# Peptides against a protein of PDB entry 3WG5, part 105

Target 1, 218 residues: chain A of PDB entry 3WG5
Amino acid sequence: LAKNIVYVAQIKGQITSYTYDQFDRYITIAEQDNAEAIIIELDTPGGRADAMMNIVQRIQQSKIPVIIYVYPPGASAASAGTYIALGSHLIAMAPGTSIGACRPILGYSQNGSIIEAPPKITNYFIAYIKSLAQESGRNATIAEEFITKDLSLTPEEALKYGVIEVVARDINELLKKSNGMKTKIPVNGRYVTLNFTNVEVRYLAPSFKDKLISYITD
Target 2, 218 residues: chain A of PDB entry 3WG5 as posed
Amino acid sequence: LAKNIVYVAQIKGQITSYTYDQFDRYITIAEQDNAEAIIIELDTPGGRADAMMNIVQRIQQSKIPVIIYVYPPGASAASAGTYIALGSHLIAMAPGTSIGACRPILGYSQNGSIIEAPPAITNYFIAYIKSLAQESGRNATIAEEFITKDLSLTPEEALKYGVIEVVARDINELLKKSNGMKTKIPVNGRYVTLNFTNVEVRYLAPSFKDKLISYITD

## One batch from the design tools (peptide; made by RFdiffusion4, then SolubleMPNN)

Design b2_p15_4_s2 (from b2_p15_4, 9 letters changed)
Fold by OpenDDE base, seed 5:
Structure b2_p15_4_s2 (fold): chain B 218 residues (1-218), chain C 218 residues (1-218), chain A 15 residues (1-15)
Amino acid sequence: as target 1 above (218 residues)
Amino acid sequence: as target 1 above (218 residues)
Amino acid sequence: MVVYIEPISFKTVTL
């Protein structure tokens, strides 16, 4: 019996156009191999809104389930990372991680103070994040509060409030806990039941370009 | 029995004079083939007010129904896109999309701050957007609030408030749900009942020029 | 004078 393949890839750092390329590459590889799923280990402080929106679209266009896993312990899906997670087929978090803090800004002043986004932009992203939550059957009120209250949650809180689906210490526990779960958004127009029985885990390494860009943006 | 033809085309990015040319080309093709309708998959952050007004006029002059579909998930009919949608024969949205944020501005300062439009301009566009809503039998109060409160809505909210007509995940669901609906504004002086039985869907690809412009404006 | 129906320049927005 051909083993189900699950890909695991890492995305770390600021969300940029290069992060989109990374998502696109990883998902494309997994699609080509008809993988059961791809797990993206995500650790991000946030980043560009446009890149985030493109990443969400790419995830939603995936021919296979995309699982966002906030990992390792100490990682975050902060700001843009939360939107990406909410746009995905399943969200998992490791203990000691966080999610939230989604308020848009225009950047930082020379003194490091935040340049606030105008209400128009804030309201746009409130509607956007609520839409992602609603589509995925996740807590839209909390999604809004990620912006309006600058809310951040622990994994246990996020699970309790219906923001995420799984708390897992590692990939093995994630696979075990998510086995038999349905995707929170459709894949090719259908909700998929994840099958992680007899799985081969394949790790995708960052490309040389990915490594170089991460090094420059750090 | 000759199949009813429905065209589907994509318009993505900022609303400019080139976007007008794109609308004009797509609608003209569909008119020439006596299509049952054209569906425009719209994803825009907004753009120029003059181009927007010309696009609205072109839609209203169409010999066939023009359906604005905010698609794919993560897309928006933001700002100028909302006006375009409100000027169309039918509005649909995919889950995970947004509509609204219609306040006019004069642009952005060097520091990224918004240059506010004077009250005269704001009031003009309040009247304009209300007129579009009233003409189409859509919620004029919400249309005004898209400006005065910088309001943005989810698909479900927009449907609930009578801003849009359909929430659909894809073209097939859109065709199914909109079959038998009447256009919200007249086509050739008459409200048309959409007939999406035995439909052939024809996709219009962007021209080389369309692709180049999108690339430059990104 | 070009009026913009406030394009949300997502390029300038940080999340």
Scores: peptide ipSAE 0.125, ipTM 0.464, DockQ to the pose 0.119; fails the geometry check
Fold by OpenDDE base, seed 3:
Structure b2_p15_4_s2 (fold): chain B 218 residues (1-218), chain C 218 residues (1-218), chain A 15 residues (1-15)
Amino acid sequence: as target 1 above (218 residues)
Amino acid sequence: as target 1 above (218 residues)
Amino acid sequence: MVVYIEPISFKTVTL
């Protein structure tokens, strides 16, 4: 019996246009192979809002389930990462990770202080993040509070409050726990029940280009 | 009977990218020799959050138990050091040491005053430190208070409150007291019972590069 | 205008 393929790829660092290219590449590979799902191990402090929005769109246009997995322990889906997670088909977190802190900023001043976003931008992203949460059946109130209260959550809190779906220590536990779960958003217009029985896990490595860009942007 | 090896290395000073390199090198050496554990004698006033998070990840990815030992007397696991400790397999402290004071900052002004971190950052690290504590079965309430109350603890207090596992005067007492203890986080996905019977203690020295960098950054 | 959903630039954060 042909094993269902699950792809796993890592995306780490700031969310930029290059991060979009990584998401696009990884999802495209998984789509081409008709994978059961792709798991993106995400560790990000945040990044550009435009890139984030493009990534969310690319995820939501995926022909296969895209699972955001905040991994490894100590990683975070901070800021832009939270938006990306909320826009995906399933969110998992490893113990020791965090999610939240979604308030937009315009950047940092020379002294390292935050340049606040104007209310117009803040309100835009409040609406945006609430919409992502609502679309996915996740806690829109907490999603708003990720902005309005600068809230960050542990995996246990995020699970308890209905922000995420799974707490898992590793890929094997993630596959085990998410097996039989429905995607929180549609895949090609349909909610999909994940089937991780007898799956082959394939790890996607960064391309040379991906490595180079990561090196330059760090 | 081949003696189980326990490596001991010292990491002192500010937490930086170079400190990450030290952790990585020391852990890698111990992994290569299939050591029972590595003990990192830690004395730090804190440092960069990004380096700290990378160090925590490297520890949690270790193939062998990583024990953080706040040593010698008078040393501290201050700020970033507390996070590193909370991310490790076992925390020990020597009498006369301290742990805590974890509130993030953006730096110091020209007059030496602290530039406060915005709530977004503070809340992120509250979630992060609580997550580390929860993952390791340590006191998450106190972990939060390390930030919110700028709390610092003695070894006795830290032990009493379930922040650390061992108070030990020296390496021999540490090995004796921690023998038979389980790691507070998994090693390769499994909680390990430490076996320090008939161990050879090997001390790792700083590399020439490590010495040079420490010299330049001090 | 580049909007940063705050990269908590942990690069500038000291702990």
Scores: peptide ipSAE 0.032, ipTM 0.355, DockQ to the pose 0.124; fails the geometry check
Fold by OpenDDE base, seed 2:
Structure b2_p15_4_s2 (fold): chain B 218 residues (1-218), chain C 218 residues (1-218), chain A 15 residues (1-15)
Amino acid sequence: as target 1 above (218 residues)
Amino acid sequence: as target 1 above (218 residues)
Amino acid sequence: MVVYIEPISFKTVTL
């Protein structure tokens, strides 16, 4: 029986293996409570591709809808964050947020120069991001351009281009607007209609470990 | 005699000492030709604070108006780029671009964690960015929040908050909209009214060195 | 090999 609960948790900072642990923990808690969904308030400049791919996989394996909410205003789902968003059941953005800039790099040289990814890697992630977009019924052309043009979008543009599903100022507006929407990817093999009627919102606080890691990565 | 010339040059990538050289070269060329202005199409994720401060100083010493144009769509004037913009005679942004996220860091640890700047450094750059905003008649409160909240803004928000002067889709629209505007900081000790009536637009190509450096830093 | 999906890695330098 659905408990009419929606969890909200914040993930901020760089995407690392620790970020995977945060996603896993939060989603698991919400799964255990048979929540209607979990909303992840995401603010990230990006991070490790390996961690990102693991996070996407964890989202895809979720027993409940995982909504990525780029929040608060000023936040971004940049680079790896865009991939995570595109791999999720629903994307929302607050006004004044951004999404995109997904070009892979190998890192930075000692002089601070970007080490370009070889074409092999770039092409891999072009294919990967397009697949995420296609699987979720989102704009795969724009997803490609997130890499090939290092494109970034506003919420309004992202909505217009069919990259995201909702622009919302806060959690209440998000719940209101997304009520009755279908998940963009399956939950346990089925597309789910979101039901946010008479929902209890529960905020998950970061663990002590999460706080410590955030402090180190911040 | 003003030659009714406007130069346009692109600066992309990380802000380094080489970026200073690019700014210096481009501005010098435009100064020598007694241009009405130079427009720098800026797309940067940020970079070195020392290089940034030198660039700002070089702009302030310019004998002609230096316009920072965050372009193309998807570009950003992030971090150090925001400082450069705030230190310039006029800021424009294309739709789908961003500005902000100015928190100083000491770099990244071996594990990819951010090394936080000590409060002394953070406070220094808060004061510095506020000074740039104040001197240019731009929103100093928002400038501070670019650091304290790591705030990023869309063009429309930036314009609304009085951070930038123009939203423009292309160079022609920029010239049209900025025609008759006063520089936000002095040129040779005087605020200049921009005159873009019957202007010749000249594009400056990157030098071979600029291309090489871009390739290394990209 | 660590691949970074280009963070707006302010991972470069200080600002």
Scores: peptide ipSAE 0.032, ipTM 0.285, DockQ to the pose 0.175; fails the geometry check
Fold by OpenDDE base, seed 4:
Structure b2_p15_4_s2 (fold): chain B 218 residues (1-218), chain C 218 residues (1-218), chain A 15 residues (1-15)
Amino acid sequence: as target 1 above (218 residues)
Amino acid sequence: as target 1 above (218 residues)
Amino acid sequence: MVVYIEPISFKTVTL
């Protein structure tokens, strides 16, 4: 039987326009090969709100399931990363990772202090994150508290509260646990049952451009 | 005879990941309708290098000609905007606009002073901008000087030096002057002769998301 | 005004 392909790609660092390009490229490759899914190993402290919103939109437009996997241990889907995860078809976390802390800011002052976002912006992102949670059948109350309380969760807490779907130590455990799960959001208007039986895992490397941009923008 | 459609869309402000999404959306709409071209009315002071490079790539991948029109009077294709223009199938400028000033920076210090890019980054973008100019048959020496001398040109100078193709006061003059011109870069591997005879001009409005993001990020 | 979902990098190249 023709092996279903699962792509795995890594996205690490700040969420920027470059991160959007990485998501777009990785998902496009997986779409072109009619992959069963793509797993994005995500490790981000956060980043730009605009880039995040674009990434969410790109995930929602994906022709294949996009699984966000907060990996490896020590990684986080912090801030913008949480939004991205909540916009995805399935969220997994490795033990020792975190998710949350989603409060918007305008930046950092000269002294490194946070410049707070005005209430209007905060309220916008509260509504936005709640919508992502609701659309995916995830806990909108906790999603709101990621902003209002700067809440961060462990994988076990996130699973318990219905923010994520899987806790997995590695890709193999993720594939095993997510096999037979339905996507939390539709793919081409349909909720897809993930089939990770007899799959080939293919890892995507950063392009030369990706490496170069990462080098220049880091 | 079925009227050829030319789309016109506006992109204003800083070049960000959001700007990429605007380009992508606008070009995609024009592609879907098999438009003769899309004209992007560009007014930008510059922005992110990564977003710029993605926009250039998106333009190069377009199935239809993408015309960058520095418009209205008082607008600029400054910094990142120049790169985008040089990556396009045709560049037009309105009187009273400018192009150039392409020196990369790392940002602004607390006092509003520019944080200079290291020579390695500057040299990278010199090579990059020269390649865009060369690929489009435009003046690579001037393109380099956009960085090395922080050069900015008027439309008349830019035309004179072979940086741009058209000076036009409005869309009608642009269509008239660019009618019968060949694209400066290929569309699907072919240089296209623009046919703006008997065209319908359709304006694309920002999406609700575009308006909201612009409001939040401005 | 750029909105960030923490943190931001000031090392980003701007053109």
Scores: peptide ipSAE 0.029, ipTM 0.289, DockQ to the pose 0.109; fails the geometry check

Design b2_p15_4_s3 (from b2_p15_4, 9 letters changed)
Fold by OpenDDE base, seed 4:
Structure b2_p15_4_s3 (fold): chain B 218 residues (1-218), chain C 218 residues (1-218), chain A 15 residues (1-15)
Amino acid sequence: as target 1 above (218 residues)
Amino acid sequence: as target 1 above (218 residues)
Amino acid sequence: MVDYIEPISFKTVTL
């Protein structure tokens, strides 16, 4: 029986235009090989809203399921990362990770204080994040509170509140738990039942460019 | 019977990128020698959140149990140190030490006053610290209160409230008391029962760089 | 002005 392939790739750090390039590259590779799915190990404090929106679109246009996995322990899908997760086909979190804190800001002042976004922008992203949650059958009230209350959740809370689908310690547990689950959004117009029976896991390495940018942004 | 090795190393001072390097070096050495465990004698007032998170990840990725030991008497695992402890396989405290005070700040103003973190950041770290506690089977309510109430605990209180596992005066007592305990988080996907029967204790010295940086930051 | 869903700049956060 031909082994179904599941790709795993890491995206770490701030969400930027470069992060979009990473998502695009990773998903494209997995698409080209007709993978069963791609798992993105996501660890981000957030980043640019424009890049985030582009990433969400790229995920939603994927020809294969894109699973966002907040990993490893200690990682977060903070701010922009939450939007990305909510826009994906399945969300998993490792124990010791967090999700939320989605309130938009305009930046940091010279003294490190947050420059608040005007209500117009805040309301835009409230609508946007709620839409992502609703489309994926996830808790839109909590999604809104990620902004309005600066809410952040543990994996157990996120699961309990219907924000995420899986709590898993590692890739093997994730595959086991997500086997037989339906994608939360369609792939090519259809909700896909994930089949992780007898799969080969392939890790995608960061490109040289990916490594360089990660090094510079650290 | 081949003597199991337990490494002991000291990490003292502010949590920085250099502290991460120390953790990484110490754990790597112990991993390479297939040690039964490494005990990190931790004394920190806190430090950078990014460095802390990286350290937690490094600990959780360890191939051997990492025991955080708040030591010597008079030491603290304050702020970032508490997160590190909660992310570890076992926490011990010596009498006369403290743990807690985990509220994030943006820094100090020119007059030495604290620049408060916005709720977005505070809530993020509440979720983060609770997640660490929950994953390790430790008291998540108290972990939250380390932030929300600026709570600090004595060893006896921390033990009583289920934040830590051991109160010990020295390494020998720590080994004795922790013998037969299970790690609070998995090592390579498995909870390990600590076996400190017939162990050799090896102390890791700080590198020249470690000494130099400690000297500069003091 | 590019709207940032700004990362929680953990670099500026002290714990």
Scores: peptide ipSAE 0.058, ipTM 0.345, DockQ to the pose 0.102; fails the geometry check
Fold by OpenDDE base, seed 1:
Structure b2_p15_4_s3 (fold): chain B 218 residues (1-218), chain C 218 residues (1-218), chain A 15 residues (1-15)
Amino acid sequence: as target 1 above (218 residues)
Amino acid sequence: as target 1 above (218 residues)
Amino acid sequence: MVDYIEPISFKTVTL
């Protein structure tokens, strides 16, 4: 029986245009092989809003399920990472990780203080994040509060509040727990039931370019 | 039976004079073929007010219905995009998109802060956006609040408040849901009932010039 | 002065 393939790739660091390229490359590889899914091990403090939005679009246009897995323990899907997660087909978190803190900013002043985004921008992203949550059947109220209250959650809290779908310690537990779940957004117009029986896990390594950029941004 | 044609074209990025050229080109092609309608998949953060006003005029002068479809998920009809949508024959939004945030600004200062528009300009666009809403039978109060309160809405909110007409996941659902609806503004002096039975969908690709500009503005 | 309906310059926005 032809083994279903699940790809696993790591995305770490700030969300930038390069991060978009990583997502695009990884998803494309998995699409070409008609993989059952791709799991993105995500660890990000956040990043650029434009890159984030492009990544969300790329995920939502994927021909296969894209699972965002906040991993390893100590990692986060902070700020832009939360948006990406909410835009994905399934969210999992490892124990000891966090999600949230989504308030947009214009950057940092020379003194290191946050330059606040004007209400126009803040309200835009409130609507945007709520829309992602609503589309995916996740808690839109909490999604808004990620911005309005600078809320951050543990995996257990996020699961309890209906922000995420799975808490898993590792890939094997993730596959086991998510087996039979439907994607929270459609794949090619249909909600897919994940089938992780008899899967081969393939790890995608960062390209040399990926390693170099991670080195620069870390 | 001669198939009715519906054109689909994508407009992405900032609203500029080039965006006007795209609208004009796409609508002209569809007009020449006596299409039932053209659907513009719109994803814009906003742009120039002058270009926006020209685009609105071009849409309103169209010989065929122009449907603005905020698509794909993660896209927006922000700022100038909202004006364009409100000036169109029908607005649809995909889940996970947003609309609103229409306050005019003069630009950004060197420090990245918004240069506020003077009250004269703000009041002009309040009147303008209200007029678009009133003309199209859409919620003029919310239209005003897109400016005065920096309001942004999800598709569901926008539908609920009477800002848009359709929430649709894809072109097929859009065609299905909008079939039999009347245009919100007239086509050649008459409100047209959309007939999307037995239609052929034709996609208009961006020209090489369009691709280049998207590359520059992205 | 060209009146901009502010493109929310997402390029300058960090999330």
Scores: peptide ipSAE 0.037, ipTM 0.350, DockQ to the pose 0.103; fails the geometry check
Fold by OpenDDE base, seed 3:
Structure b2_p15_4_s3 (fold): chain B 218 residues (1-218), chain C 218 residues (1-218), chain A 15 residues (1-15)
Amino acid sequence: as target 1 above (218 residues)
Amino acid sequence: as target 1 above (218 residues)
Amino acid sequence: MVDYIEPISFKTVTL
């Protein structure tokens, strides 16, 4: 019996246009192979808003479930990472990770101080993040507070407050716990029940290009 | 009967990318030799957040237990050092050492005054440090207060409040007291009971490169 | 002006 395939790929670092390319590549591969799902191990401090929004769109256009997994321990889905997570079909976090702190900024000053975004931009992203939360049935109040209060959460808090769906130590536990869960947003117009029985886990390696860009941008 | 090996290495100074390299090298050596554990004698005033987070990840990815030992007397695991400790499999402190004071900053002004981090960053690290504490079953309330109250603790206080596991005067006492303790976080997905019966202690020397960089950055 | 959702650029953050 042909095993259902689950792809796992890592995306680490700042959210940029290159990060979009990574998401697109990984999702496309998984789609082509009719995978049950793709798990993106995410560790990001944040990044560009435009890239983030494009990534969210790409995820939501996916023909298969895209699971964002904040992994490994010590990782975060900070700022842009939270948006991406909230736009995905399922969010999981490993113990020792964090999510939140979503207030937009315009950048950093020469002295390293934050350049605050104007209310117009801030309010835009409040609406945006709330929409993502609402669409996915996640806690929109907390989503707003990720911005308005600069809130960050532990996995346990995020689970408790209905921001995420799973706390899992590793891929195996993630698959186990998420088995039978419904996606929080539609896949091809339908909410999908995840089936992780008898699955083959395939890891996607970064391309040479991915490695090179990671090297240059670090 | 082949003695179990325990490696001991010292890491002193500011937490930087180079410090990551030291951790990685030391842990890798210990892993290659299938050591029972590695003890890192840590004395740090703090350092870069990114390097700290990478170090925590490297520790948590270790195939063997990583014990952070605040040593010698007079040393500290200050700021970033506390995070690293909280991310490790076991924390020990020598008498006369300290741990805590974890509030993030953006840097120092020309006059040596602290440039405070914005709430966004502070809250991120509150969540982060609490996650580390929770993952390891250590006192998350105190962990938070390391930031919010800029708290620092003695070994006795840290032990009392469940921040650390052992107070030990030296490596021998550390091995003795920690023998039979379980790691506070998993090693290869499993909580390990430390076995320090009939162990050979091997000290890792800094590489020439380590010495050189230490020399330049001091 | 590129709107940054603030990468908490931990590169500039000291702990």
Scores: peptide ipSAE 0.026, ipTM 0.341, DockQ to the pose 0.118; fails the geometry check
Fold by OpenDDE base, seed 2:
Structure b2_p15_4_s3 (fold): chain B 218 residues (1-218), chain C 218 residues (1-218), chain A 15 residues (1-15)
Amino acid sequence: as target 1 above (218 residues)
Amino acid sequence: as target 1 above (218 residues)
Amino acid sequence: MVDYIEPISFKTVTL
């Protein structure tokens, strides 16, 4: 029986234009093979807002479901990572991970102090993150508080509050728990029911370019 | 009768990328020999958050149980050390040691004053440390208070509050007391029951590189 | 000015 493919790829580190390239490459590969889904193991402290927004758009334009999986334990979908997650078709978290802390900043001053974003920018991202939550049927109030209170949540809290869909220890548990779930946003204009029965898991390795960039940004 | 091996190694000083290398090396050696466990004698005032998170991930990815042992008397698992401990398969403390004081900072100003972390970062680590506690079945409230109150605990207090699993004076007492305990987090997806019956204790010495780095960072 | 969604630069954070 032709096994449906689920791709798994890792994206770690700061969100940059290079991170966009990684998302695009991974999703494209999975699209080309008509995969049931792609799972992106995400571990990020955050990054550039522009790159984040492009990544969200790329995910939303995906021809297949994109699952953001905050993994492994100790990983986070911090700041930009939260936006990316909220823009995805399904969010899962491993125990020991976190999500949130989404307040935008302009950067760091020479003394290491945060340069605060002006209210205009903060309000923009409040609206943006609320919109992501609303369109995905996730908790928009909490999404707002990720900014206004710099809220961060555990997986259990995030699940409880309706921010995420799954807490899973590993890929197998994720597949098991998410089997039969509907995507939280449409794929090609339709909500898709995930079918992880008799699937083949294929891991996508980072390209040489991806490895090189990770080495430079570390 | 083939004696099960328990490795013991010491990690002392500030948590840095070099400390990660030490953890990785020690755990790898113990993994290669299919040890029953590795005990890391930890004495740290804290260190870099990024290094700490990487260390936690490395511990959680271990193929064998990693026991953090705050040792010898007078040692601490302070700040980053507490996170590392909470991320491990079992925590023990020697009498006269301490654990806690986990509030993140951005560093020290030229005058030696602490540069406080913004609420965003503090809240991130509150979520992170709570998640570590929760996944390990340890006291998440106390874990939070390690940050919010800069709480520090004695071994007896930590045991009482359900932060740690063992108070032990030495390696032999640790082995005796922890024999038959289950790991507080999974090893390869399974909770392992420690079997310290008829074990050989092997001490891992720091590498030449480890010694050199310790010398530079001190 | 590139808006940063505050990379929690954990590189600059000490615990």
Scores: peptide ipSAE 0.031, ipTM 0.348, DockQ to the pose 0.108; fails the geometry check

